Peptides against a protein of PDB entry 5VVV. Designs and how they scored, part 19

Target 1, 276 residues: chain A of PDB entry 5VVV
Amino acid sequence: FLCGVVEGFYGRPWVMEQRKELFRRLQKWELNTYLYAPKDDYKHRMFWREMYSVEEAEQLMTLISAAREYEIEFIYAISPGLDITFSNPKEVSTLKRKLDQVSQFGCRSFALLFDDIDHNMCAADKEVFSSFAHAQVSITNEIYQYLGEPETFLFCPTEYCGTFCYPNVSQSPYLRTVGEKLLPGIEVLWTGPKVVSKEIPVESIEEVSKIIKRAPVIWDNIHANDYDQKRLFLGPYKGRSTELIPRLKGVLTNPNCEFEANYVAIHTLATWYKSN
Target 2, 276 residues: chain A of PDB entry 5VVV as posed
Amino acid sequence: FLCGVVEGFYGRPWVMEQRKELFRRLQKWELNTYLYAPKDDYKHRMFWREMYSVEEAEQLMTLISAAREYEIEFIYAISPGLDITFSNPKEVSTLKRKLDQVSQFGCRSFALLFDNIDHNMCAADKEVFSSFAHAQVSITNEIYQYLGEPETFLFCPTEYCGTFCYPNVSQSPYLRTVGEKLLPGIEVLWTGPKVVSKEIPVESIEEVSKIIKRAPVIWDNIHANDYDQKRLFLGPYKGRSTELIPRLKGVLTNPNCEFEANYVAIHTLATWYKSN

## One batch from the design tools (peptide; made by RFdiffusion4, then SolubleMPNN)

Design b1_p9_7_s2 (from b1_p9_7 with P1G E4K)
Fold by OpenDDE base, seed 5:
Structure b1_p9_7_s2 (fold): chain B 276 residues (1-276), chain A 9 residues (1-9)
Amino acid sequence: as target 1 above (276 residues)
Amino acid sequence: GLPKPIPPE
């Protein structure tokens, strides 16, 4: 069971010292996972093709080493979906080289994220792939196999919550393709019925699990505040029955942008997790 | 605005 934090918000990423402090807290609270997915990290998303500099590499190696020191699984995410051409072998090779570099930093767990992108394929991809889901699954499977089938590999679908599914969760052709064609060792991220789910009913998890043919990892936006910087979400982790735990592969909270605001959010997630 | 579509409050 993956339980911890995803740094997955838009806005200023946390500094390395904050991330190290996070790892210490995660260990103390008996949590086990950190997903590196800061949307405004340029080389994560907007400039995903660009290799890390020597200085950036040193920082990431230090960060990954710190995660290991605190027995936290460090998952490196990349979001190529803004401008990748899935059918272009050069794009696939570029993605492979980028993940090879991160693997050289000591990273062993990875994620491909296709959230918050246009649902339309380019003309070249339409000639090769029957749907957007087929294109995403193809590259994800290829990368997963290329990396030697790492123990933890995550996929974030474009339809990552109930409200983004067409026509709905149980009938989505996109999610059906993901469920049927995504290799079984790849985990699927899900935010619940909504992008920010006040509640995640057990029945909603059973519904999505059926179509994706696996238990999801919750990307939990309950404490996310990037969409409204006037607010801080300081309340406890709630609206999630502990009956979800045996029906999930994990829970990663995407909390407030302000690192200092997240004590209650993360601590109460830990209490929730340990209560089962 | 952010790329993530979030329902208005």
Scores: peptide ipSAE 0.070, ipTM 0.814, DockQ to the pose 0.380
Fold by OpenDDE base, seed 4:
Formats: sequence, C-alpha cells, structure tokens
Structure b1_p9_7_s2 (fold): chain B 276 residues (1-276), chain A 9 residues (1-9)
Amino acid sequence: as target 1 above (276 residues)
Amino acid sequence: GLPKPIPPE
C-alpha cells in the first residue's frame, strides 16, 4: 500500500530542504511514499525532453538518497503529454533517455502523467493509434518494459476523475482501453468522483476499479489549494472511509502549495491509514 | 500548463 504525499500542484515547487523535511515526517508518521510531480518544474512537464544539468542532477541525487535514508519510496513523475508525438520513435527515445538519467540518480520508481492535457492527437498519431488512450497506453507500456518493469510504476489517465469520464466512469471508452491494454503491473492514479473530491465513496472506487481492472492509487486533492491562492486547507483528512484501504493500491495526498500548511493534512492521513 | 479545472467551492 502506497501512502504518503504527491508534490503534484501548480505553483512554486518545494525546495530540496522542504522535501527532506517531508521525508523525515513521513518516516516518523509511518508513511512510505513521495511522488515527485511538481507541475511547474520545467523539466518535469513543459520541457520534459531536457536533460538535467550537472547541478540539477546533484540535487536530485541528493534528494533521492535522502528519501532512501528515511525509507521513503521516491517516485519520479514526468508529464510529456503537452506536446509529445506518441508515434514518433525519436520522442519515445528522448523520454527513455530522460528516464535513464533519472535512473542513474538512483531512482527505481516512476510515473507517466497524462493529466490536464487536450484529448486531441496530432495527424501523425491518428494514423498510428486508434484513440488517445491507445497512444498513451502504448508509450506507457513501452517505457515500463524498457525500464525493466520496476516494482512501482504509475500512470495518470487524462480521465483521472469521475467528472472527466465520457460518458461516465463505467462506460468510458478511454478507461476501458486503459484497463484492457495497460500492463497489469502499472498502477493507475485516480482523484475520485471529482478533481477535488470532498468524499470518495466505496462504490465509486468499486466502479472505477472494475473498468481499469485494478485497484487505483488515489491522488488525493482534498488539501490542494493551487486553484485558489487565497485559501489554505488546514482541516483533517476526511470523507474517506477506512473501508477504502483494502480496495486501493495507495493514497498520495496532493496538499497545499505552502509546505508549512500541511502538518494536519499529512498527519491525519497517517492516522487514517494506521486506523485500519 | 494550465491549473487543474476545479470548480469554485
């Protein structure tokens, strides 16, 4: 069971010292996972093709080593979906080289994120792939296999919540393709019925699990505040029955952008997790 | 990129 934090918000990423402090807190609270997915990290999303500099490499190596020191699984995410051509072997090779570099930093767990992108494929991709889901699954499977099928590999679908599913969760052709064709060792991220789910009913998890043919990892936006810079979400982790735990592969909270605001959010997630 | 489309509360 993956339980911890995803740094998955838009806005200023946390500094390395904050991330190290996070790892210390996660260990103390018996949580086990950190997903590196800061949307405004240039080489994570907008410039996903760009290799890390020597200085950036040193920082990431140090960060990954710190996660290991605190027995926190460090998952490196990349979001190529803004401008990748899925059918172009050069693009696939570029993605492979980027993840090879991160592997050299000591990272062993990875994620491919296709959230917050347009559903439209370019003309070249339409000639090769039957749908957007087919394109995403193809590259995800290829990368997963290329990396030697790491123990933890995550996929974030474009339809990552109930409200984004067309026509709905149980009938989504996109999610059906993901469920049927995504390799079984790849985990699927899900935010619940909504982008920010006030509640995540058990029935909603059963519904999505059926179509994706696996238990999801919750990307939990309950404490996310990147959509409203004037709000801080300081309340407890709530609206999730502990009955979800045996029905999930994990829960990763995507909390407030302000690192200092997240004590209650993360601590109460830990209490929730340990209460099962 | 654009922030996640979250409806106002």
Scores: peptide ipSAE 0.070, ipTM 0.812, DockQ to the pose 0.454
Fold by OpenDDE base, seed 1:
Structure b1_p9_7_s2 (fold): chain B 276 residues (1-276), chain A 9 residues (1-9)
Amino acid sequence: as target 1 above (276 residues)
Amino acid sequence: GLPKPIPPE
């Protein structure tokens, strides 16, 4: 069971010292996972093709080593979906080289994220792939196999919550393709019925699990504030029955952008997880 | 970047 934090918000990424402090807190609270997915990290999303500099490499190696020191699984995410051409072998090769570099930093767990992108393929991709889901699954499977089938590999669908599913969760052709064609060793991220789910009913997890043919990892936006930085979400982790735990592969909270605001959010997640 | 599309509560 993956339990911890995803740094998955829009806005200023956390600094390396904040991330190290996070790992210390995660260990202390018996949480086990950190997903590196800051949307405004340039080489994560907007400039995903760009290799890390020597200085950036040293920082990431140090961060990954710190995660290992605190027994936290470091998952490196990349979000190529803004402008990748899935059918272009040069683009696939570029993605492989980027993940090779990160693997050399000592990273062993990875994620491909296709959240918050347009649902339309370019003309070249339409000639090769039957649907957007087929394109995403194809590259994800290829990368997963290329990396030697890492123990932890995550996929974030474009339809990552109930409200984004067309026509709905149980009948989504997109999610059906993901469920049927995504390799079984790849985990699927999900935010619940909504982007920010006030509640995540057990029945809603059973519904999505059926179509994706696996238990999801919850990307939990309950404490996310990137959509309204005038608000801080300081309340406890709530609206999730502990009956979800046996029905999930994990829970990763995407908390407030302000690192210092997240003590209650993360601590109460840990209490929730240990209460089962 | 595009803010996360969050529907109004």
Scores: peptide ipSAE 0.073, ipTM 0.817, DockQ to the pose 0.462
Fold by OpenDDE base, seed 3:
Structure b1_p9_7_s2 (fold): chain B 276 residues (1-276), chain A 9 residues (1-9)
Amino acid sequence: as target 1 above (276 residues)
Amino acid sequence: GLPKPIPPE
């Protein structure tokens, strides 16, 4: 069971010292996972093709080593979906080289994120793939196999919550393709009925699990505030029955952008997890 | 940048 934090918000990423402090807190609270997915980190999303510089590499190696020191699984995410051409072998090779570099930093766990992108494929991809889901699954499976089938590999779907599913969760052709074609060793991220789910009912997890053919990892936006600068959610982790725990592969909270605001959010997640 | 498609509360 993956339990911890995803740094998955838009806005200013956390600094390396904040991330190291996070690892200390995660260990102290008996949480086990950090997903590196800061949307405004240039080489994570907008410039995903660009290799890390020597200085950036040193920072990432130090961060990954710190995660290992605190027994936190460091998952490196990349979000190529803004401008990748799925059918172009050069794009696939570029993604492979980028993840090879991160592997050299000592990273062993990875994620491919296709959230918050346009559903329209380019003309070249439409000639090769029967749907957007087929294109995403193809590259994800290839990368997963190329990396030697790492123990932890995550996929974030474009339809990552109930409200984004067309026509709905149980009938989504996109999620059906993901469930049927994504290799079984790849985990699927999900935010619940909504992007920010006030509640995540057990029946909603049973519904999505059926179509994706696996228990999801919750990307939990309950404490997210990147969408409203006036919002600061300091309340406890709530609206999730502990009956979800045996029905999930994990829970990763995507909390407030302000690192210092997240004590209650992360601590109460830990209490919730240990209550099962 | 693209914002997360979450409506403000």
Scores: peptide ipSAE 0.059, ipTM 0.787, DockQ to the pose 0.536

Design b1_p9_7_s3 (from b1_p9_7, 3 letters changed)
Fold by OpenDDE base, seed 2:
Structure b1_p9_7_s3 (fold): chain B 276 residues (1-276), chain A 9 residues (1-9)
Amino acid sequence: as target 1 above (276 residues)
Amino acid sequence: KLPKPIPPD
């Protein structure tokens, strides 16, 4: 069971010292996972093709080493979906080289994120792939196999919550393709009924699990504030029955952008997790 | 860049 934090927000990423402090807290609270997915980290999303510099490499190696020291699984995410051409072997090779570099930093767990992108393929991809889901699954499977089938590999769908599913969760051709064609060793991220879900009912997890043919990892935006920097979500982790735990592969909270605001959010997630 | 959707109030 993956339980911890996804740094998945828009805005200023956390500094390395905040991330190290996070790992200390995660360990102390018996949480086990950190997903590196900061949307405005340049080489994560907008410039995903760019290799890390020597200085950036040293920082990432240090961060990954710190995660290991605190027994936290460091999952490196990349979000190529803004401008990748899925059918272009050069793009696939570029993604492979980027993840090879991160593997050299000592990273062993990875994620491909296709959240917050347009559902449109370019003309070249339309000639090769029957749908956007087929394109995403193809590259995800290829990367997963290329990396030697790492123990933890995550996929974030473009339809990552109920409100983004067309026509709905249970009938989504996109999620059906993901469920049928994504290799079984790849985990699927899910956010619940909404982008920010006040509640995640058990029935909603059963519904999505059926179509994706696996238990999801929750990307939980309950404490996310990247959509309104004037608000801090200081309340407890709530609106999730502990009955979800045996029906999930994990829960990763995407909390407030302000690192210092997240004590209650993360601590109460830990309490929730240990209550089962 | 497609921003994160603002949740409905």
Scores: peptide ipSAE 0.094, ipTM 0.834, DockQ to the pose 0.583
Fold by OpenDDE base, seed 4:
Structure b1_p9_7_s3 (fold): chain B 276 residues (1-276), chain A 9 residues (1-9)
Amino acid sequence: as target 1 above (276 residues)
Amino acid sequence: KLPKPIPPD
């Protein structure tokens, strides 16, 4: 069971010292996972093709080593979906080289994120792939196999919540393709019925699990505030039955952008997790 | 505008 934090918000990423402090807190609270997915990290999303500099490499190596020191699984995410051509072997090779570099930093767990992108393929991809889901699954499977089938590999679908599913969760052709064709060792990220789910009913997890043919990892936006920088979400982790735990592969909370605001959010997630 | 929809109040 993956339980911890995803740094998955838009806005200023956390500094390395905040991330190290997070790892100390995660270990202390018996949480086990950090997903590196800061949307405004240039080399994570907008410039995903760009290799890390020597200085950036040293910082990431230090961060990954710190995660290991605190027994926290460090998952490196990349979001190539803004402008990748899925059918272009050069794009696939570029993605491979980027993940090879991160592997050299000592990273062993990875994620491919296709959230918050247009549901359109370019003309070249439409000639090769039957749908956007087929294109995403193809590259994800290829990368997963290329990396030697790492123990933890995550996929974030473009339809990552109930409200984004067309026509709905149980009938989505996109999620059906993901469920049927994504390799079984790859985990699927999900935010519940909504982007920010006030509640995540058990029945909603049973519905999505059936179509994706696996238990999801919850990307939980309950404390996310990147959509309204004037608000801080300081309340406890709530609206999730502990009956979800045996039906999930994990829960990763995507909390407030302000690192200092997240004590209650993360601590109460840990209490929730240990209460089952 | 962020790509994510703002949840209704």
Scores: peptide ipSAE 0.094, ipTM 0.840, DockQ to the pose 0.415
Fold by OpenDDE base, seed 5:
Structure b1_p9_7_s3 (fold): chain B 276 residues (1-276), chain A 9 residues (1-9)
Amino acid sequence: as target 1 above (276 residues)
Amino acid sequence: KLPKPIPPD
C-alpha cells in the first residue's frame, strides 16, 4: 500500500530542504511514499524533453538519497502530454533518455502523467492510434518495459476523476482502453468522483476499479489549494472510509502549496491509514 | 489560469 504525499500542485515547488523535512515526517508517521510531480518544474512538464543540468542532477541525486535514508519510496513523475507526438519514435526515444538520466540518479520508481492536457491527438497520431487512450497506453507500456518493469510504475489518466469521464466512469471508452491494454503491473492514479473530492465513496472506487481492472492509487486533492491560493486547507483528512484501504493500491495526498500548512493534513492521513 | 478547473461552487 502506497501512502504518503504527492507534490503535484501548480505554483512554486517545495525547496530541497522542505522535501527532506517531509521525508523525516513521513518516516516518523510510518508513511512510505513521495511522488515528485510539481507542475511548475520546467523539466517535469513544459520542457520535459530537456535533460537535467549537472547542478540539477546533483540536487535530485541528493534528494533521492535522502528519501532512501528515510525509507521513503521516491517516485519520479514526468508529464509529456502537452506536446508529445506519441507516434514519433524520436519523442519516445527522448522520453527514454530522460528517464535513463533519472534512473542514473538512483531512482527506481516512475510515473507518466497525462492529466490536464487536451484530448485531441495531432494528425500524425490519429493515423497510428485508434484513440488518445491507445496512444497513451502504447507509450506507457513501452516505457514501463524499457525500464525493466520497475516495482512501482504509475499512470495518471486524462480522465482522472468521475467528472472527466465521458459519458461516465463505468461506460468511458477511454478508461476501458486503459483497463484492457495498460500492463497489469502499472498502477492508475485517480482523484475520486471530482478533481477535488469532498468524499470518496466505496462504491465509486468499486466502479472505477472494475473498468480499469485494478485497485487505483488515490491522488487526493482534499487539501490542495493551488486552485485558490487565498485559502489554506488546515482540516483533517476526512470523507474517506477506512473501508477504502483494502480496495486501494495507495493514497497520496496532494496538499497545500505552502509546505508549513500541511502538518495536520499529512498527520491525519497517517492516523487514518494506521486505523485500519 | 491553472488548467485544473476550479471546482464550480
Scores: peptide ipSAE 0.095, ipTM 0.840, DockQ to the pose 0.432
Fold by OpenDDE base, seed 3:
Structure b1_p9_7_s3 (fold): chain B 276 residues (1-276), chain A 9 residues (1-9)
Amino acid sequence: as target 1 above (276 residues)
Amino acid sequence: KLPKPIPPD
């Protein structure tokens, strides 16, 4: 069971010292996972093709080493979906080289994120792939196999919540293709019925699990505030029955952008996880 | 504008 934090918000990423402090807190609270997915990190999303500099490499190596020191699984995410051409072998090779570099930093766990992108494929991809889901699954499976089938590999779908599913969760052709064709060792991220789910009912997890043919990892936006810079979410982790725990592969909270605001959010997640 | 939608109240 993956339990911890995703740094998955828009806005200013956390500094390396905040991330190291997070790892200390995660260990202290018996949480085990950090997903590196800062949307405004240039080489994560907008410039995903660009290799890390020597200085950036040293920082990431230090961060990954710190995660290992605190017994936290460091998952490196990349979000190529803004401008990748899935049918172009040069794009696939560029993604491979980027993940090879991160593997050299000592990273062993990875994620491919296709959240918050346009659902329309380019003309070249439409000639090769039957749907957007087929294109995403093809590259994800190829990368997963290329990396030697790492123990932890995550996929974030474009339809990552109930409200983004067309026509709905149980009938989505996109999620059906993901469930049928994504390799079984790849985990699927999900935010619940909504992008920010006030509640995640057990029945909603049973519904999505049936179509994706696996238990999801919850990307939990309950404490996310990147959509409203005037708000801080300081309340406890709530609206999730502990009956979800045996039905999930994990829970990763995507908390407030302000690192200092997240004590209650992360601590109450840890209490929730241990109450099962 | 952030791609993430503001949840309705």
Scores: peptide ipSAE 0.087, ipTM 0.829, DockQ to the pose 0.490

Design b1_p9_8_s1 (from b1_p9_8, 8 letters changed)
Fold by OpenDDE base, seed 1:
Parts: C-alpha cells; sequence; structure tokens
Structure b1_p9_8_s1 (fold): chain B 276 residues (1-276), chain A 9 residues (1-9)
C-alpha cells in the first residue's frame, strides 16, 4: 500500500530542504511514499525533453539519497502530454533518455502523467493510433518495459476523475482502453468522483476499479489549494471510509502549496491509514 | 490557464 504525499500542485515547487523535511515527517508518521510531480518544475512538464544539468543532477541525486535514508519510496513523475507526438520515434527516444538519466540518479520508481491536457491528437498520431487512450497506453507500456518493469510504475489518465469521464466512468471508451491494454504491473492514479472530491464513496472506487481492471492509487486533492491562492485547507483528512483501504493500491495526498500548512493534512492521513 | 484546466475545465 502506497501512502504519503504527491507534490502535484501548480505554483512554486518545494525547495530541496522542504522535501527532505517532508521525508523525515513521513518516516516519523509511518508513511512510505513521495511522488515528485510539481507542475511548475520546468523539466517535469513544460520542458520535459530537457536533460538535467550537472547542478540539477547533483540536487536530485541528493534528494533521492535522502528519501532512501528515511525509507521513503521516491517516485519520479514526468508529464510529456502538453506537446508530445506519440507516433514520433524521436519523442519516444527523448523520453527514454530523460528517464535513463533519472535512473542514473538512483531512482527506481516512475510515473507518466497525462492529466490536464487536451483530448485531441495531432494529425500524425491520428494516422497511427485508434484513439488518444491507445496512444498513451502504447508509450506507457513501452517505457515501462524499457525500464525493465520497475516494481512501482504509475499512470495518470486524462480522465482522472468521475466528472472528466465521457460519457461516465463505467461507459468511458478511454478508461476501457486503459483497463484492457495498460500492462497489469502499471498502477492507475485517480482523484475520485471530482478533481477535488469532498467524499470518495466505496461504490465509486468499485466502479472505476471494474473498468480499469485494478485497484487505483488515489491522488487526493482534498487539501490542494492551487486553485484558490486566498485559501488554506487546514482541516483533517476526512470523507474517506477506512473501508477504502483494502480496495486501493494507495493514497497520496496533494496538499497546500505552502509547505508549512500541511502538518494536519499529512498527520491525519497517517492516522486514517493506521486506523484500519 | 493550466491551473484553470485542473479545476475549471
Amino acid sequence: as target 1 above (276 residues)
Amino acid sequence: SERAKRFWS
């Protein structure tokens, strides 16, 4: 069971010292996972093709080593979906080289994210792939196999919550393709019925699990505040029955952008997890 | 904005 934090918000990424402090807190609270997915980190999304410099490499190696020291699984995410051409072998090779570099930093767990992108493929991709889901699954499977089928590999769908599914969760051709064609060793991220789900009913998890043919990892936006910079979410982790735990592969909370605001969010997630 | 895409698309 993956339980911890995803740094997955829009806004200023956390600095390395904040991330190290996070690892210390995660260990103390018996949590086990950190997903690196900061939207405004340039080489994660906007400039995903760009290799890390020597200085950036040293920082990431140090961060990954710190995660290992605190027994936290470090998952490196990349979000190529803004401008990748899925059918272009050069794009695929560029993605492979980027993940090879991160592997050299000591990283062993990875994620490909296709959240918050347009559903339209370019003309070249339409000639090769039957649908957007087919294109995403193809590259994800190829990368997963290329990396030697790492123990932890995550996929974030474009339809990552109930409200984004067309026509709905159980009848989504996109999610059906993901469920049928995504290799079984790859986990799927999900935010619940909504992007920010006040509640995540057990029945809603059963519904999505059926179509994706696996238990999801919850990307939980309950404490996310990147959509309203005037608000801080300081309340406890709630609206999730502990009956969800045996039906999930994990829960990763995407909390407030302000690192200092997240004590209650993370601590109460830990209490929730240990209460089962 | 991309921030709007997450919560307002």
Scores: peptide ipSAE 0.089, ipTM 0.830, DockQ to the pose 0.558
Fold by OpenDDE base, seed 5:
Structure b1_p9_8_s1 (fold): chain B 276 residues (1-276), chain A 9 residues (1-9)
Amino acid sequence: as target 1 above (276 residues)
Amino acid sequence: SERAKRFWS
């Protein structure tokens, strides 16, 4: 069971010292996972093709080593979906080289994220792939196999919540393709009925699990505040029955952008997790 | 909506 934090918000990424402090807190509270997915980290998303510099490499190696020291699984995410051409072998090769570099930093767990992107393929991709889901699954499976089928590999679908599913969760051709064709060793991220789900009912998890043919990892935006800079979410982790735990592969909270605001959010997630 | 703000930010 993956339980911890995803740094997955828009806005100023956390600094390395904050991330190290996070690992210390995660260990103390018996949580086990950190997903590196800051939307405004340039080489994660907007410039995903760009290799890390020597200085950036040193920082990432230090960060990954710190995660290992605190027994936190460090998952490196990349979001190529803004401008990748799935059918172009050079793009696939570029993605492989980028992940090879991160693997050399000591990273062993990875994620491909296709959230918050346009649903349309370019003309070249339409000639090769039957649908957007087929294109995403193809590259994800290829990368997963290329990396030697790491123990933890995550996929974030474009339809990552109930309100993004067309026509709905149980009838989505996109999610059906993901469920049928995504390799079984790859985990699927999900935010619940909404992007920011006030409640995540058990029945909603059963519904999505059926179509994706696996238990999801919750990317939980309950304490996310990147969509409203005037609000801080300081309340406890709530609206999630502990009956979800045996029906999930994990829960990663995507909390407030302000690192200092997240004590209650993360601590109460830990209490929730240990209460089962 | 919260959804639209995140998606289009």
Scores: peptide ipSAE 0.104, ipTM 0.849, DockQ to the pose 0.265
Fold by OpenDDE base, seed 3:
Structure b1_p9_8_s1 (fold): chain B 276 residues (1-276), chain A 9 residues (1-9)
Amino acid sequence: as target 1 above (276 residues)
Amino acid sequence: SERAKRFWS
């Protein structure tokens, strides 16, 4: 069971020292996972093709080593979906080279994220793939296999919550393709009925699990505030029955952008997890 | 915008 934090918000990414402090806190609270997915980190999303510089490489190696020191699984995410051409072998090879570099830093867990992108394929991809889901699954499976089928590999769908599913969760052709074609060793991220789900009912998890043919990892935006920087969510982790735990592969909270504001958010997640 | 998708919760 993956339990911890996803740094998955828009806005100023956390600094390396904050991330190291996070790892210490995660270990102390008996959590086990950090997903590196900061939307405004340049080489994560907007410039996903660009290799890390020598200086950036040193920082990432140090960060990954720190995660290992605190027994936190470091999952490196990349979000190529803004401008990747799925049918172009050069794009696939570029993605492979980027992940090879991160592997050389000592990273062993990875994620491909296709959240918050245009739902339309380019003309070249439409000639090759039957649907957007087929294109995403193709590259995800290829990368997963290329990396030697790592123990932890995550996929974030474009339809990552109930409100984004067309026509709905149980009847989504996109999610059906993901469930049927995504290799079984790849985990699927999900935010619940909404992007920011006040509650995540057990029945809603049973519904999505059926179509994706696996238990999801919750990307939980309950404490996210990147959509309104004037908001600060200081309340406890709530609206999730502990009955969800045996029905999930994990829970990763995407908390407030302000690192210092997240004590209650992360601590109460830990209490929730240990209460089962 | 991509950021706007977070706003539609």
Scores: peptide ipSAE 0.076, ipTM 0.814, DockQ to the pose 0.407
Fold by OpenDDE base, seed 2:
Structure b1_p9_8_s1 (fold): chain B 276 residues (1-276), chain A 9 residues (1-9)
Amino acid sequence: as target 1 above (276 residues)
Amino acid sequence: SERAKRFWS
């Protein structure tokens, strides 16, 4: 069961010292996972093709080593979906090289994220793939296999919550394709009924699990505040029955952008997790 | 949209 934090917000990423402090807290609270997915980290998303510099590599190596020290699984995410051409072998090779570099930093867990992107494929991809889901699954499977089928590999669908599913969760051709064609060893991230879900009912997890043919990992935006700079979400992790735990592969909370604001959010997640 | 809230914030 993956339980911890996804740094998945828009806005200023956490600094390395904050991330290290996070790992310490996660360990102390018996959480086990950190997903590196800061939207505004340039080489994560907008410039995903760009290799890390020597200096950046040193920082990431240090960060990954720190995660290991605190027995936190460091999952490196990349979000190539803004401008990748799925059918272009050079693009696939570029993605492979980028992840190879991160592997050299000591990272063993990875994620491909296709959240918050346009649903349209380019003309070249339309000639090769039957749908956007097919394109995403193809590259995800290929990367997963290329990396030697790591123990933890996550996929974030474009339809990552109920409100983004067309026509709905249970009937989504996109999610059906994901469920049927994504290799079974790849985990699927899910956010619940909404981008920010006040509640995540058990039934909603059963519904999505059926179509994706696996228990999801929750990317939980309950404490996310990147959409409202005037607000800090300081309340407890709530609106999730502990009955979800046996029906999930994990829960990763995407909390407030302000690192210092997240004590209650993360601590209460830990309490929730340990209560089952 | 909910996406716009996060993506375009």
Scores: peptide ipSAE 0.102, ipTM 0.851, DockQ to the pose 0.269

